# Peptides against a protein of PDB entry 6JX3: the designs that were tried, part 22

Target 1, 85 residues: chain A of PDB entry 6JX3
Amino acid sequence: AEFRLRPEISVAQTDYGMVLLDGRSGEYWQLNDTAALIVQRLLDGHSPADVAQFLTSEYEVERTDAERDIAALVTSLKENGMALP

## One batch from the design tools (peptide; made by RFdiffusion4, then SolubleMPNN)

Design b2_p13_3_s2 (from b2_p13_3, 4 letters changed)
Fold by OpenDDE base, seed 5:
Structure b2_p13_3_s2 (fold): chain B 85 residues (1-85), chain A 13 residues (1-13)
Amino acid sequence: as target 1 above (85 residues)
Amino acid sequence: KRPYQRPSITRLR
């Protein structure tokens, strides 16, 4: 299924990195560079498999670890109210 | 290839 942010979530680029802001609650989360990269690619329409391939190509990470980390991030974003289930 | 850091999110105040 397509990865999407909840409609109340805005993406902000700050001097300290990507931040996701909940326009209703005012809560916001900072993403590290890897998380931001993953989110950006998913929002651009790349599949998790595409992202895993990208990570293994560019970074010192194995495919299985990349896949695990992508899945864990997506789960976290959903559980913390940033991404649609 | 670049050093890899696991993705992380941090709730801000």
Scores: peptide ipSAE 0.788, ipTM 0.950, DockQ to the pose 0.913
Fold by OpenDDE base, seed 1:
Structure b2_p13_3_s2 (fold): chain B 85 residues (1-85), chain A 13 residues (1-13)
Amino acid sequence: as target 1 above (85 residues)
Amino acid sequence: KRPYQRPSITRLR
């Protein structure tokens, strides 16, 4: 399924990285570099498999760990009200 | 290959 942010979520780029802002609750979250990279690629239309391949090619991480971390991040973004189910 | 950091999100105040 397509990865999408909820409509009330705005993306801001700061000197410290990507920040997601909830226009309704006023909550905002900072993503570390890896999380920002994953979100950017998913929003660009890459599949989780594509992102895992990218991570293993660029970083010192095994495929299974990359897949786990992508899945966990997506779950967190959904559970914290930033991404659509 | 570059050092890997697990993805993380932090709620800001």
Scores: peptide ipSAE 0.787, ipTM 0.950, DockQ to the pose 0.895
Fold by OpenDDE base, seed 2:
Structure b2_p13_3_s2 (fold): chain B 85 residues (1-85), chain A 13 residues (1-13)
Amino acid sequence: as target 1 above (85 residues)
Amino acid sequence: KRPYQRPSITRLR
């Protein structure tokens, strides 16, 4: 299924990295570089498998760990109201 | 390959 942000969420690029803002509540979250990269690729239409392959090719991470970390991030984004279920 | 940091999100006030 397609990864999508909730409609009230905006992406801001700051000097300190990617920030996701809830336009209704005013709450916002900072993503570290890895999280931002994952979100960017998912929003571009890459599958979690694609992202895992990208991570393992570019970073010192094993496939299983990459898959786990992607899944955990997606879960967090959904649970914290940033991504659609 | 580059050093890997696990993805993280941090709520800001």
Scores: peptide ipSAE 0.786, ipTM 0.950, DockQ to the pose 0.913
Fold by OpenDDE base, seed 4:
Structure b2_p13_3_s2 (fold): chain B 85 residues (1-85), chain A 13 residues (1-13)
Amino acid sequence: as target 1 above (85 residues)
Amino acid sequence: KRPYQRPSITRLR
């Protein structure tokens, strides 16, 4: 299924990295570079499998670790109200 | 390949 942010979430690029802002609650979250990269690729329509392949190609990470980390991030984004279920 | 950092999110106030 398509990864999507909730409609109230805005994306901002700052000097400190990607920030997701909830326009209703005012809560906002800083993403580290890896998280931002994953989110960007998912929003661009890449599957988690695509992202895992990209990570293993570019970074010193094993496929299983990449897959775990992507899944955990997606879960976190959903649970914290940033991504649609 | 580049060093890998696990993805993280941090709630800001």
Scores: peptide ipSAE 0.788, ipTM 0.950, DockQ to the pose 0.910

Design b2_p13_3_s3 (from b2_p13_3 with K2R K6R S13R)
Fold by OpenDDE base, seed 5:
Structure b2_p13_3_s3 (fold): chain B 85 residues (1-85), chain A 13 residues (1-13)
Amino acid sequence: as target 1 above (85 residues)
Amino acid sequence: KRPYVRPSITRLR
């Protein structure tokens, strides 16, 4: 399944990092650098497996940890109303 | 390879 943000969510780049803004509620969330990187790659059409491979190649992280962290982030984004289920 | 920081999100107010 494709990772997509909810239609009401806007992406903003700020001096303090990536922010996701809900245009309906006005709530917004700041992503740290790793989260932003993951989201950007997913939005660009890379699969979670692609992202995990990227993380393990660039960062000091094991594949299983990368996969877990990607999945947890995606779940969090869905549960907090930013990504489509 | 670079040090890894786990992804995080923070709700802003």
Scores: peptide ipSAE 0.796, ipTM 0.952, DockQ to the pose 0.903
Fold by OpenDDE base, seed 1:
Structure b2_p13_3_s3 (fold): chain B 85 residues (1-85), chain A 13 residues (1-13)
Amino acid sequence: as target 1 above (85 residues)
Amino acid sequence: KRPYVRPSITRLR
């Protein structure tokens, strides 16, 4: 399954990082650098496995932890109405 | 490798 943002969600790049805006509710969320990186790669078509490999190659993180964090972020984005199920 | 920071999202006011 592809990772996709909901149609009403817009991505804004600000001087303070990536922000996701809900055009219907007006709610918006800021992503930290790691979250933004993960989202960008997923939106570009990389699989969670691809992203985990990238993280473990570049950062001091174990594969299991990377996989956990990616999954948790995706779940959070879905539950908070930003990503499609 | 560089330090790892867990991903996070923050609801803005």
Scores: peptide ipSAE 0.795, ipTM 0.952, DockQ to the pose 0.908
Fold by OpenDDE base, seed 4:
Structure b2_p13_3_s3 (fold): chain B 85 residues (1-85), chain A 13 residues (1-13)
Amino acid sequence: as target 1 above (85 residues)
Amino acid sequence: KRPYVRPSITRLR
Protein backbone atom coordinates (compact mmCIF):
# COMPACT_ATOMS: atom_id res chain seq x y z
CA ALA B 1 0.00 0.00 0.00
CA GLU B 2 1.05 3.58 -0.63
CA PHE B 3 2.68 5.47 2.21
CA ARG B 4 0.97 8.82 2.64
CA LEU B 5 0.95 11.54 5.23
CA ARG B 6 -2.34 12.63 6.69
CA PRO B 7 -3.69 15.72 4.94
CA GLU B 8 -3.27 17.90 8.02
CA ILE B 9 0.45 17.09 8.24
CA SER B 10 2.98 19.54 6.88
CA VAL B 11 6.61 18.77 6.21
CA ALA B 12 9.22 21.32 7.17
CA GLN B 13 12.90 21.18 6.45
CA THR B 14 14.71 22.88 9.29
CA ASP B 15 18.28 23.35 10.36
CA TYR B 16 17.56 20.60 12.86
CA GLY B 17 16.23 18.18 10.25
CA MET B 18 12.81 17.15 8.98
CA VAL B 19 9.84 18.17 11.11
CA LEU B 20 6.27 16.97 10.70
CA LEU B 21 3.60 19.38 11.93
CA ASP B 22 -0.05 18.60 12.55
CA GLY B 23 -1.90 21.73 11.52
CA ARG B 24 -4.96 20.80 13.53
CA SER B 25 -3.51 19.83 16.88
CA GLY B 26 -0.26 21.74 16.74
CA GLU B 27 1.69 18.60 17.58
CA TYR B 28 4.97 18.29 15.79
CA TRP B 29 7.75 15.75 15.57
CA GLN B 30 11.38 15.89 14.63
CA LEU B 31 12.81 13.07 12.55
CA ASN B 32 16.44 12.12 12.72
CA ASP B 33 18.37 11.83 9.48
CA THR B 34 17.62 8.14 8.99
CA ALA B 35 13.91 8.58 9.63
CA ALA B 36 13.79 11.54 7.27
CA LEU B 37 15.55 9.54 4.57
CA ILE B 38 13.10 6.67 4.95
CA VAL B 39 10.08 8.98 4.88
CA GLN B 40 11.38 10.85 1.85
CA ARG B 41 11.88 7.64 -0.10
CA LEU B 42 8.49 6.27 0.89
CA LEU B 43 6.81 9.51 -0.13
CA ASP B 44 8.66 9.31 -3.44
CA GLY B 45 6.93 6.00 -4.06
CA HIS B 46 9.58 3.52 -3.04
CA SER B 47 8.39 0.42 -1.25
CA PRO B 48 9.68 -0.58 2.17
CA ALA B 49 11.65 -3.29 0.38
CA ASP B 50 13.21 -0.65 -1.87
CA VAL B 51 14.13 1.41 1.16
CA ALA B 52 15.63 -1.58 2.94
CA GLN B 53 17.78 -2.32 -0.09
CA PHE B 54 18.87 1.30 -0.19
CA LEU B 55 19.80 1.31 3.47
CA THR B 56 21.81 -1.90 3.27
CA SER B 57 23.66 -0.64 0.23
CA GLU B 58 24.64 2.67 1.82
CA TYR B 59 24.88 1.98 5.54
CA GLU B 60 26.33 -0.54 7.96
CA VAL B 61 23.03 -2.30 8.56
CA GLU B 62 21.76 -5.79 7.86
CA ARG B 63 18.64 -6.33 5.79
CA THR B 64 16.61 -7.74 8.66
CA ASP B 65 17.48 -4.80 10.88
CA ALA B 66 16.66 -2.32 8.14
CA GLU B 67 13.30 -3.97 7.51
CA ARG B 68 12.48 -3.96 11.21
CA ASP B 69 13.44 -0.33 11.61
CA ILE B 70 11.41 0.75 8.58
CA ALA B 71 8.36 -1.14 9.80
CA ALA B 72 8.69 0.29 13.30
CA LEU B 73 9.01 3.82 11.95
CA VAL B 74 5.97 3.44 9.71
CA THR B 75 3.98 2.09 12.63
CA SER B 76 5.05 5.00 14.81
CA LEU B 77 4.11 7.53 12.15
CA LYS B 78 0.67 5.97 11.78
CA GLU B 79 0.05 5.61 15.50
CA ASN B 80 1.14 9.16 16.21
CA GLY B 81 -1.21 10.56 13.59
CA MET B 82 1.28 11.55 10.93
CA ALA B 83 0.71 8.87 8.30
CA LEU B 84 -2.51 7.44 6.93
CA PRO B 85 -3.28 3.87 8.01
CA LYS A 1 29.43 1.94 3.96
CA ARG A 2 28.38 4.67 6.36
CA PRO A 3 27.63 4.16 10.05
CA TYR A 4 23.98 3.35 10.61
CA VAL A 5 21.79 5.20 13.08
CA ARG A 6 18.36 3.74 13.74
CA PRO A 7 15.44 5.94 12.72
CA SER A 8 13.85 7.99 15.47
CA ILE A 9 11.09 10.50 15.94
CA THR A 10 10.89 12.98 18.78
CA ARG A 11 7.79 14.84 19.88
CA LEU A 12 8.58 18.51 20.22
CA ARG A 13 6.98 20.81 22.78
Scores: peptide ipSAE 0.795, ipTM 0.952, DockQ to the pose 0.908
Fold by OpenDDE base, seed 2:
Structure b2_p13_3_s3 (fold): chain B 85 residues (1-85), chain A 13 residues (1-13)
Amino acid sequence: as target 1 above (85 residues)
Amino acid sequence: KRPYVRPSITRLR
């Protein structure tokens, strides 16, 4: 399924990295570099499998670990009201 | 390959 942010979520690029802002609640979250990279690729239409392949090609991470970390991030983004279910 | 850091999100105030 397509990864999408909730409509009230805005993406801001700061000197310290990507921040996701909820325009309704005023809450916002900072993503570390890896999380930002994953989100960017998912929003660009890459599948979690594509992202995992990218991570294993560029970084010292095993496929299983990359897949787990991507899934955990997506779950967190959904549970914290940033991504659509 | 580059060192890997697990993805994380942090709620800001």
Scores: peptide ipSAE 0.794, ipTM 0.952, DockQ to the pose 0.910

Design b2_p13_3_s4 (from b2_p13_3, 4 letters changed)
Fold by OpenDDE base, seed 2:
Structure b2_p13_3_s4 (fold): chain B 85 residues (1-85), chain A 13 residues (1-13)
Amino acid sequence: as target 1 above (85 residues)
Amino acid sequence: KKPYERPRITRLR
């Protein structure tokens, strides 16, 4: 299934990193560079597997750890109302 | 390869 943000979520690029803003509640979340990179690639249509491959190619991380971290991030984004289930 | 940091989200208010 396609990774998508909820319609009320806006993406802001700031000098402090990517921020996801909930236009209804006013809540906003800061993403670190890794989280932002993952979100950007998922939104571009890359699969979690694609993202894991990208991470292992660019960063000092093992495939299993990358997969775990991607899954955990996606879960967090869904549970905190930023991404569609 | 670059040093890896786990992805983090932080709620701001």
Scores: peptide ipSAE 0.792, ipTM 0.951, DockQ to the pose 0.907
Fold by OpenDDE base, seed 4:
Structure b2_p13_3_s4 (fold): chain B 85 residues (1-85), chain A 13 residues (1-13)
Amino acid sequence: as target 1 above (85 residues)
Amino acid sequence: KKPYERPRITRLR
């Protein structure tokens, strides 16, 4: 299934990284560079597997760790009301 | 390859 942000979530780019803003609650979250990269690629239509491959090719990370980190991030984004389930 | 940092989200409010 497609990774999507909830409709009330907006994305902003700041000098300190990507920020996700909940237009209803006013809560906002800062993503570090890795999280932002993952989110960007998922939003562009890449699968988690694609993203894991990208991470392992560009960064000093093993496939299993990349997969775990992507899954954990996606779960966190869903649980914290940023991404659609 | 670049150094890897685990993805992190931080609630600002």
Scores: peptide ipSAE 0.793, ipTM 0.952, DockQ to the pose 0.956
Fold by OpenDDE base, seed 1:
Structure b2_p13_3_s4 (fold): chain B 85 residues (1-85), chain A 13 residues (1-13)
Amino acid sequence: as target 1 above (85 residues)
Amino acid sequence: KKPYERPRITRLR
């Protein structure tokens, strides 16, 4: 399934990194650089597997750890109402 | 390769 943000979520690029704002609840979250990078690539249409390959090529991380971290982030974004199920 | 930091989200208020 394709990764998508919920329609009420706005993305802002700030000096402190990517921020996601829920226009209905008013809640907002800051993403660190790694989380922002993952979200950007997923929104661009890359699969989690694609993103994991990218991370292992650029960063000192093992494939299994990258895959776990991507999955955990996606789950968190869904659970916190930022991404569509 | 660059040092890796696990992805994090932080709720702001």
Scores: peptide ipSAE 0.792, ipTM 0.951, DockQ to the pose 0.894
Fold by OpenDDE base, seed 5:
Structure b2_p13_3_s4 (fold): chain B 85 residues (1-85), chain A 13 residues (1-13)
Amino acid sequence: as target 1 above (85 residues)
Amino acid sequence: KKPYERPRITRLR
């Protein structure tokens, strides 16, 4: 399915990077640069496979590791109430 | 290619 943030989640850009804010609970999370990049590309409509290809092209990472890291991040975002299931 | 840092999210207080 399409990667989407929950409607109560807002994205903020700070001097320290991307922050996701839950407008209902008040919880918020900071993403490191790699996590922010992955989220941005997924929100732009790129598939996880597209993102993995991008990561392996730009960074010193193997395809399998990139795929695993993307999947783990997506799972974490869903489990922590930021992304829709 | 750039050094790779694994994606990480951190809950803020």
Scores: peptide ipSAE 0.793, ipTM 0.951, DockQ to the pose 0.915

Design b2_p13_4_s1 (from b2_p13_4, 4 letters changed)
Fold by OpenDDE base, seed 4:
Structure b2_p13_4_s1 (fold): chain B 85 residues (1-85), chain A 13 residues (1-13)
Amino acid sequence: as target 1 above (85 residues)
Amino acid sequence: KRPYVRPRITRLR
């Protein structure tokens, strides 16, 4: 299934990185560069496997670590009400 | 390859 943000979530780009704003609660979250990159690629339709391959190709990270970090981020985004389950 | 930093989200208040 595709990665999607909840409809109440808006994305903003700031000098300090990507921010996700919950229009209902008013809560907002800042993503570091890696998290923003992952989210952007997932939203563009890349699979977690695609993103892991991208990370290992561009950054000093092993495949297993990339996969874990992507999965943990996705879980966090879902649990914190930013992404659809 | 570039240095890798783990993804992080931070709740802002």
Scores: peptide ipSAE 0.797, ipTM 0.952, DockQ to the pose 0.910
Fold by OpenDDE base, seed 1:
Structure b2_p13_4_s1 (fold): chain B 85 residues (1-85), chain A 13 residues (1-13)
Amino acid sequence: as target 1 above (85 residues)
Amino acid sequence: KRPYVRPRITRLR
């Protein structure tokens, strides 16, 4: 399934990194650089596998760790109401 | 390769 943000979520680029704002609840979250990079690539249509390959090619991370971290981030974004299920 | 930092989200208020 394609990764998508919920329609009420707005994305802001700030000096402190990517921020996601829920226009209904008023809650907002800061993403660190790695999380922002993953989200950007997923929104661009890359699969989690594509993103994992990208991370392992650019960063000192093992494939299994990259896959775990991507999956955990996606789950967190869904659970916190930022991404569609 | 660059140092890896795990992805993190932080709720703001």
Scores: peptide ipSAE 0.797, ipTM 0.952, DockQ to the pose 0.894
Fold by OpenDDE base, seed 5:
Structure b2_p13_4_s1 (fold): chain B 85 residues (1-85), chain A 13 residues (1-13)
Amino acid sequence: as target 1 above (85 residues)
Amino acid sequence: KRPYVRPRITRLR
């Protein structure tokens, strides 16, 4: 399925990077640069496979590790109420 | 290629 943020989640850009804010609970999370990059590409409509290809092309990471890290991030975002299931 | 840092999210207070 398409990666989407929950409607109550806002994206903020700060001096320290991307922050996701839950407008209902007031909880918010900071993403490091890699997490922000992955989220941005997924929101732009790239598949996890597309993102993995991008990561392996630009960074010193193996395909399997990139795929694992993307999947783990997506799971975390869903479990923590930021992304739709 | 650039050094790779694993993705991380941090709950803020």
Scores: peptide ipSAE 0.797, ipTM 0.952, DockQ to the pose 0.915
Fold by OpenDDE base, seed 2:
Structure b2_p13_4_s1 (fold): chain B 85 residues (1-85), chain A 13 residues (1-13)
Amino acid sequence: as target 1 above (85 residues)
Amino acid sequence: KRPYVRPRITRLR
C-alpha cells in the first residue's frame, strides 16, 4: 500500500530540518536527515525495499538494519498520527 | 559510503 501522510499534516522545510505539522492539534515533529530522506522517498512512491536499497548503497548500514529502521520509523509516524495506516 | 545515523523524530513544543 502507498505511504501517505494524514490530510491534516503539513510538511515544512526549515533550516533545522524537515518538520511535520498537525494542523488540527498544533503538534509538530522534527525529523532528522535520515528520517526526512526516508519519508521523502516513500512519499515519492518508493517501496520500503527500494528505500532500504538506497540506504545501503549510500550509507554505512546493512540491509537488515536499514529495513528495521525504516519499519520502525513508519510505525512511529502512524502511531503518532502523521501517516495513514 | 557516508556514516549512517538512525532515523529520529522529535516532538516539538
Scores: peptide ipSAE 0.796, ipTM 0.952, DockQ to the pose 0.906

Design b2_p13_4_s2 (from b2_p13_4 with K6R S8R H13R)
Fold by OpenDDE base, seed 2:
Structure b2_p13_4_s2 (fold): chain B 85 residues (1-85), chain A 13 residues (1-13)
Amino acid sequence: as target 1 above (85 residues)
Amino acid sequence: KKPYVRPRITRLR
């Protein structure tokens, strides 16, 4: 399934990182660099497996840890109303 | 390879 942001969510790039803004509630969230990178790649159509492979190739992280962290991030984005189920 | 920092989201006020 394709990773998508909810239609009310806007993405802003700031000097302090990526920010996701809910235009309806006014809530907004800052993503650290790793989270932003993951979200960007998912939005570009890469699978979580693709992203995990990318992370392990570029960063000091094991595959299982990368997969866990990606899954947890996706869950958090969905639960906090930023990503579609 | 670069040091890995776990992904994090933070609610802003």
Scores: peptide ipSAE 0.797, ipTM 0.953, DockQ to the pose 0.912
Fold by OpenDDE base, seed 4:
Structure b2_p13_4_s2 (fold): chain B 85 residues (1-85), chain A 13 residues (1-13)
Amino acid sequence: as target 1 above (85 residues)
Amino acid sequence: KKPYVRPRITRLR
């Protein structure tokens, strides 16, 4: 399954990090560096498993924690109307 | 390896 943003969502880069803007509601969300990294890789076509492997290779995180955090982020992005279900 | 910070999203108004 491909991770995709909803069509009304725009991505912006700010001094404070990645921001996702809903062009219809006007609401927007700031992502911290880790969240932005995950989203970027998913949008580039990497699977959650690929992203987890990347995180564990670059950061002091265990595989299970990385997988959990990726899944939770994806769920949040879907539930908050940023990513397609 | 770099220190890990859990992913976080913050709603802005």
Scores: peptide ipSAE 0.798, ipTM 0.953, DockQ to the pose 0.911
Fold by OpenDDE base, seed 5:
Structure b2_p13_4_s2 (fold): chain B 85 residues (1-85), chain A 13 residues (1-13)
Amino acid sequence: as target 1 above (85 residues)
Amino acid sequence: KKPYVRPRITRLR
Protein backbone atom coordinates (compact mmCIF):
# COMPACT_ATOMS: atom_id res chain seq x y z
CA ALA B 1 0.00 0.00 0.00
CA GLU B 2 1.31 3.41 -1.01
CA PHE B 3 1.97 5.94 1.72
CA ARG B 4 0.19 9.19 0.92
CA LEU B 5 -0.72 12.32 2.78
CA ARG B 6 -4.34 13.34 2.89
CA PRO B 7 -5.15 15.91 0.20
CA GLU B 8 -5.78 18.64 2.75
CA ILE B 9 -2.32 18.22 4.28
CA SER B 10 0.44 20.60 3.26
CA VAL B 11 4.12 20.20 3.95
CA ALA B 12 5.98 23.22 5.22
CA GLN B 13 9.67 23.58 5.82
CA THR B 14 10.46 25.78 8.79
CA ASP B 15 13.61 26.81 10.56
CA TYR B 16 12.77 24.11 13.07
CA GLY B 17 12.06 21.31 10.60
CA MET B 18 9.18 19.76 8.70
CA VAL B 19 5.65 20.75 9.63
CA LEU B 20 2.46 19.13 8.37
CA LEU B 21 -0.51 21.48 8.17
CA ASP B 22 -4.15 20.49 7.84
CA GLY B 23 -5.66 23.11 5.57
CA ARG B 24 -9.18 22.35 6.76
CA SER B 25 -8.79 22.28 10.52
CA GLY B 26 -5.73 24.47 10.84
CA GLU B 27 -4.03 21.87 13.01
CA TYR B 28 -0.37 21.27 12.42
CA TRP B 29 2.38 18.97 13.60
CA GLN B 30 6.12 19.25 13.79
CA LEU B 31 8.23 16.29 12.79
CA ASN B 32 11.67 15.73 14.20
CA ASP B 33 14.49 14.98 11.80
CA THR B 34 14.03 11.22 11.86
CA ALA B 35 10.28 11.45 11.31
CA ALA B 36 10.79 13.90 8.47
CA LEU B 37 13.35 11.62 6.86
CA ILE B 38 11.02 8.64 7.06
CA VAL B 39 8.08 10.60 5.66
CA GLN B 40 10.16 12.02 2.83
CA ARG B 41 11.40 8.60 1.78
CA LEU B 42 7.94 7.06 1.97
CA LEU B 43 6.51 9.90 -0.12
CA ASP B 44 9.30 9.33 -2.62
CA GLY B 45 8.02 5.79 -3.10
CA HIS B 46 10.32 3.81 -0.85
CA SER B 47 8.74 0.95 1.03
CA PRO B 48 8.89 0.70 4.81
CA ALA B 49 11.42 -2.07 4.28
CA ASP B 50 13.54 0.25 2.15
CA VAL B 51 13.37 2.91 4.83
CA ALA B 52 14.31 0.44 7.54
CA GLN B 53 17.32 -0.63 5.52
CA PHE B 54 18.30 2.98 5.05
CA LEU B 55 18.01 3.73 8.75
CA THR B 56 20.08 0.74 9.80
CA SER B 57 22.78 1.65 7.31
CA GLU B 58 23.02 5.28 8.40
CA TYR B 59 22.14 5.22 12.09
CA GLU B 60 22.91 3.26 15.22
CA VAL B 61 19.63 1.36 15.19
CA GLU B 62 18.76 -2.31 14.83
CA ARG B 63 16.48 -3.48 12.03
CA THR B 64 13.68 -4.54 14.34
CA ASP B 65 13.72 -1.19 16.13
CA ALA B 66 13.74 0.71 12.85
CA GLU B 67 10.80 -1.31 11.54
CA ARG B 68 8.87 -0.76 14.75
CA ASP B 69 9.52 2.96 14.74
CA ILE B 70 8.51 3.33 11.09
CA ALA B 71 5.30 1.39 11.66
CA ALA B 72 4.48 3.41 14.77
CA LEU B 73 5.07 6.68 12.94
CA VAL B 74 2.89 5.64 10.00
CA THR B 75 0.14 4.61 12.39
CA SER B 76 0.37 7.92 14.22
CA LEU B 77 0.22 9.89 10.98
CA LYS B 78 -2.88 7.97 9.91
CA GLU B 79 -4.57 8.21 13.29
CA ASN B 80 -3.91 11.92 13.54
CA GLY B 81 -5.42 12.57 10.12
CA MET B 82 -2.26 13.37 8.19
CA ALA B 83 -1.86 10.21 6.10
CA LEU B 84 -4.45 8.29 4.11
CA PRO B 85 -5.50 4.91 5.55
CA LYS A 1 26.87 5.47 11.87
CA LYS A 2 25.06 8.42 13.37
CA PRO A 3 23.29 8.38 16.72
CA TYR A 4 19.68 7.32 16.31
CA VAL A 5 16.79 9.43 17.55
CA ARG A 6 13.36 7.85 17.40
CA PRO A 7 10.83 9.56 15.14
CA ARG A 8 8.56 12.00 16.90
CA ILE A 9 5.62 14.15 15.93
CA THR A 10 4.49 17.06 18.07
CA ARG A 11 1.12 18.74 17.81
CA LEU A 12 1.49 22.48 17.58
CA ARG A 13 -0.96 24.97 19.05
Scores: peptide ipSAE 0.799, ipTM 0.953, DockQ to the pose 0.916
Fold by OpenDDE base, seed 1:
Structure b2_p13_4_s2 (fold): chain B 85 residues (1-85), chain A 13 residues (1-13)
Amino acid sequence: as target 1 above (85 residues)
Amino acid sequence: KKPYVRPRITRLR
């Protein structure tokens, strides 16, 4: 399924990295570099499998760990109201 | 390959 942000969420680039802002509540979240990279690739239409392959090719991480971390991030973004279910 | 850092999100105030 396609990864999408909720319509009220905006992406901002700051001196400290990617921030996701909720235009309704005013709540916002900082993403570290890895989280930002994953989100950017998912928003570009890459699948979680594509992202896992990318991470294992570029970084010192095993496939199972990459898959776990991607899944956990996506779940967190959905549960915290940033991504559509 | 580059060192890997796990993804993290942090709520801001």
Scores: peptide ipSAE 0.798, ipTM 0.953, DockQ to the pose 0.902

Design b2_p13_4_s3 (from b2_p13_4, 4 letters changed)
Fold by OpenDDE base, seed 4:
Structure b2_p13_4_s3 (fold): chain B 85 residues (1-85), chain A 13 residues (1-13)
Amino acid sequence: as target 1 above (85 residues)
Amino acid sequence: KRPYQRPSITRLR
């Protein structure tokens, strides 16, 4: 299924990295570079499998670790109200 | 390949 942010979430690029802002609650979250990269690729329509392949190609990470980390991030984004279920 | 950092999110106030 398509990864999507909730409609109230805005994306901002700052000097400190990607920030997701909830326009209703005012809560906002800083993403580290890896998280931002994953989110960007998912929003661009890449599957988690695509992202895992990209990570293993570019970074010193094993496929299983990449897959775990992507899944955990997606879960976190959903649970914290940033991504649609 | 580049060093890998696990993805993280941090709630800001």
Scores: peptide ipSAE 0.788, ipTM 0.950, DockQ to the pose 0.910
Fold by OpenDDE base, seed 1:
Structure b2_p13_4_s3 (fold): chain B 85 residues (1-85), chain A 13 residues (1-13)
Amino acid sequence: as target 1 above (85 residues)
Amino acid sequence: KRPYQRPSITRLR
């Protein structure tokens, strides 16, 4: 399924990285570099498999760990009200 | 290959 942010979520780029802002609750979250990279690629239309391949090619991480971390991040973004189910 | 950091999100105040 397509990865999408909820409509009330705005993306801001700061000197410290990507920040997601909830226009309704006023909550905002900072993503570390890896999380920002994953979100950017998913929003660009890459599949989780594509992102895992990218991570293993660029970083010192095994495929299974990359897949786990992508899945966990997506779950967190959904559970914290930033991404659509 | 570059050092890997697990993805993380932090709620800001």
Scores: peptide ipSAE 0.787, ipTM 0.950, DockQ to the pose 0.896
Fold by OpenDDE base, seed 2:
Structure b2_p13_4_s3 (fold): chain B 85 residues (1-85), chain A 13 residues (1-13)
Amino acid sequence: as target 1 above (85 residues)
Amino acid sequence: KRPYQRPSITRLR
């Protein structure tokens, strides 16, 4: 299924990295570089498998760990109201 | 390959 942000969420690029803002509540979250990269690729239409392959090719991470970390991030984004279920 | 940091999100006030 397609990864999508909730409609009230905006992406801001700051000097300190990617920030996701809830336009209704005013709450916002900072993503570290890895999280931002994952979100960017998912929003571009890459599958979690694609992202895992990208991570393992570019970073010192094993496939299983990459898959786990992607899944955990997606879960967090959904649970914290940033991504659609 | 580059050093890997696990993805993280941090709520800001």
Scores: peptide ipSAE 0.786, ipTM 0.950, DockQ to the pose 0.914
Fold by OpenDDE base, seed 5:
Structure b2_p13_4_s3 (fold): chain B 85 residues (1-85), chain A 13 residues (1-13)
Amino acid sequence: as target 1 above (85 residues)
Amino acid sequence: KRPYQRPSITRLR
């Protein structure tokens, strides 16, 4: 299924990195560079498999670890109210 | 290839 942010979530680029802001609650989360990269690619329409391939190509990470980390991030974003289930 | 850091999110105040 397509990865999407909840409609109340805005993406902000700050001097300290990507931040996701909940326009209703005012809560916001900072993403590290890897998380931001993953989110950006998913929002651009790349599949998790595409992202895993990208990570293994560019970074010192194995495919299985990349896949695990992508899945864990997506789960976290959903559980913390940033991404649609 | 670049050093890899696991993705992380941090709730801000």
Scores: peptide ipSAE 0.788, ipTM 0.950, DockQ to the pose 0.914

Design b2_p13_4_s4 (from b2_p13_4 with K6R H13R)
Fold by OpenDDE base, seed 2:
Structure b2_p13_4_s4 (fold): chain B 85 residues (1-85), chain A 13 residues (1-13)
Amino acid sequence: as target 1 above (85 residues)
Amino acid sequence: KKPYVRPSITRLR
């Protein structure tokens, strides 16, 4: 299944990083650099497994930890109304 | 490899 943002969500690139804005509620969220990187790759069509491989190749993180962190981020984005189920 | 920082999101006011 593809990772998709909800249609009311806009992505803004700021000097402080990626921000996701809900055009209906006005709520918005700042992503840190790692979260932004993960979201960008998922939106580009990479699978969570692809992203985990990328993270372990570029960063000092183990595969299991990368997978857990990706899953937790995706869950948070869904629960906070930014990503589609 | 680069130091790893866990992903995070922060709700803004």
Scores: peptide ipSAE 0.795, ipTM 0.952, DockQ to the pose 0.914
Fold by OpenDDE base, seed 5:
Formats: structure tokens, C-alpha cells, sequence
Structure b2_p13_4_s4 (fold): chain B 85 residues (1-85), chain A 13 residues (1-13)
């Protein structure tokens, strides 16, 4: 299954980082750099496994931790109405 | 490798 944002969600690049805005509710969220990187790669069609491999190759993080953090982020984005279930 | 910061999201109001 592919990672997708809900149709009503817009991506904005701001001075404070990536922001996801719900055009219907007006709710919006700021992503830190790591979250933005993960989201960007997922939206580009990379799998969570691809992203985990990327993170472990570029950052001081273990594979298990990277996988956990990716999964937790995806869950948060779904639960907060930004990503499709 | 670069220092790792866990991903986070913050609701803006």
C-alpha cells in the first residue's frame, strides 16, 4: 500500500519547515526536518523499508529505531487526518 | 553519519 495524503491536505514549505494544512478544517501541522524527509520520500514512492535504509545510511540511527519512528509518524499522520488510512 | 533527530509533528493554532 502506498502512502498518500488526504485530498484536502496541502503541503507548504515555510520558514519554519514543512507544514501540512487541511483546507477544509483549517487544521495544520508543522513537521520537523526528519518528519519532512520521511514524508517526502514516502510521497515520492519509496517504501517504508526504503526510507529506513536511507535513514540508517545517512544518520546515526539503528534500523529498528528508524522503522519504529517511520511507523509512528505514519500512524500519527493518519490519526491526525493528514494521511489516508 | 549525521546526528539523528526523531520525527515529530506539531499542531499549529
Amino acid sequence: as target 1 above (85 residues)
Amino acid sequence: KKPYVRPSITRLR
Scores: peptide ipSAE 0.797, ipTM 0.953, DockQ to the pose 0.903
Fold by OpenDDE base, seed 4:
Structure b2_p13_4_s4 (fold): chain B 85 residues (1-85), chain A 13 residues (1-13)
Amino acid sequence: as target 1 above (85 residues)
Amino acid sequence: KKPYVRPSITRLR
């Protein structure tokens, strides 16, 4: 299943990083650079496995840690109403 | 390879 944002969520780029805005509630969520990178790649159609491979190739992180962090982020985005289940 | 920082989200509002 592809990763998708909920239709009410808007993406903005700021000097402090990616921000997700919920147009219905008015909530703002700021993503750090790693979270933004993961979200961008998922939205571009890369699988979590693809993203994990990318992270381990570019950053000082082990595959298991990358996979855990991606899964945790996706869960958080779904639980906080930003991503579709 | 670059230093790794775990992904995080922060609610601002």
Scores: peptide ipSAE 0.797, ipTM 0.953, DockQ to the pose 0.961
Fold by OpenDDE base, seed 1:
Structure b2_p13_4_s4 (fold): chain B 85 residues (1-85), chain A 13 residues (1-13)
Amino acid sequence: as target 1 above (85 residues)
Amino acid sequence: KKPYVRPSITRLR
């Protein structure tokens, strides 16, 4: 299924990196560069597999590690109310 | 290839 942010979530670029803000609760989360890159690609319609391929092509990371990290990030984003389940 | 840093999210307070 397509990765989507919850409708109440806004994306902001700050001096500290990408921030996801919940307009209802007021909670907000800072993403590091890797997380931001992953989220951006997912929002653009790339699958987690696509993102893993991208990461392994550009960065010193093994495929298995990339896949694990992407999955963990997606889970965190869903669990913390940023992404739709 | 570039050095890899694992993705992270941090709740801001």
Scores: peptide ipSAE 0.796, ipTM 0.953, DockQ to the pose 0.903

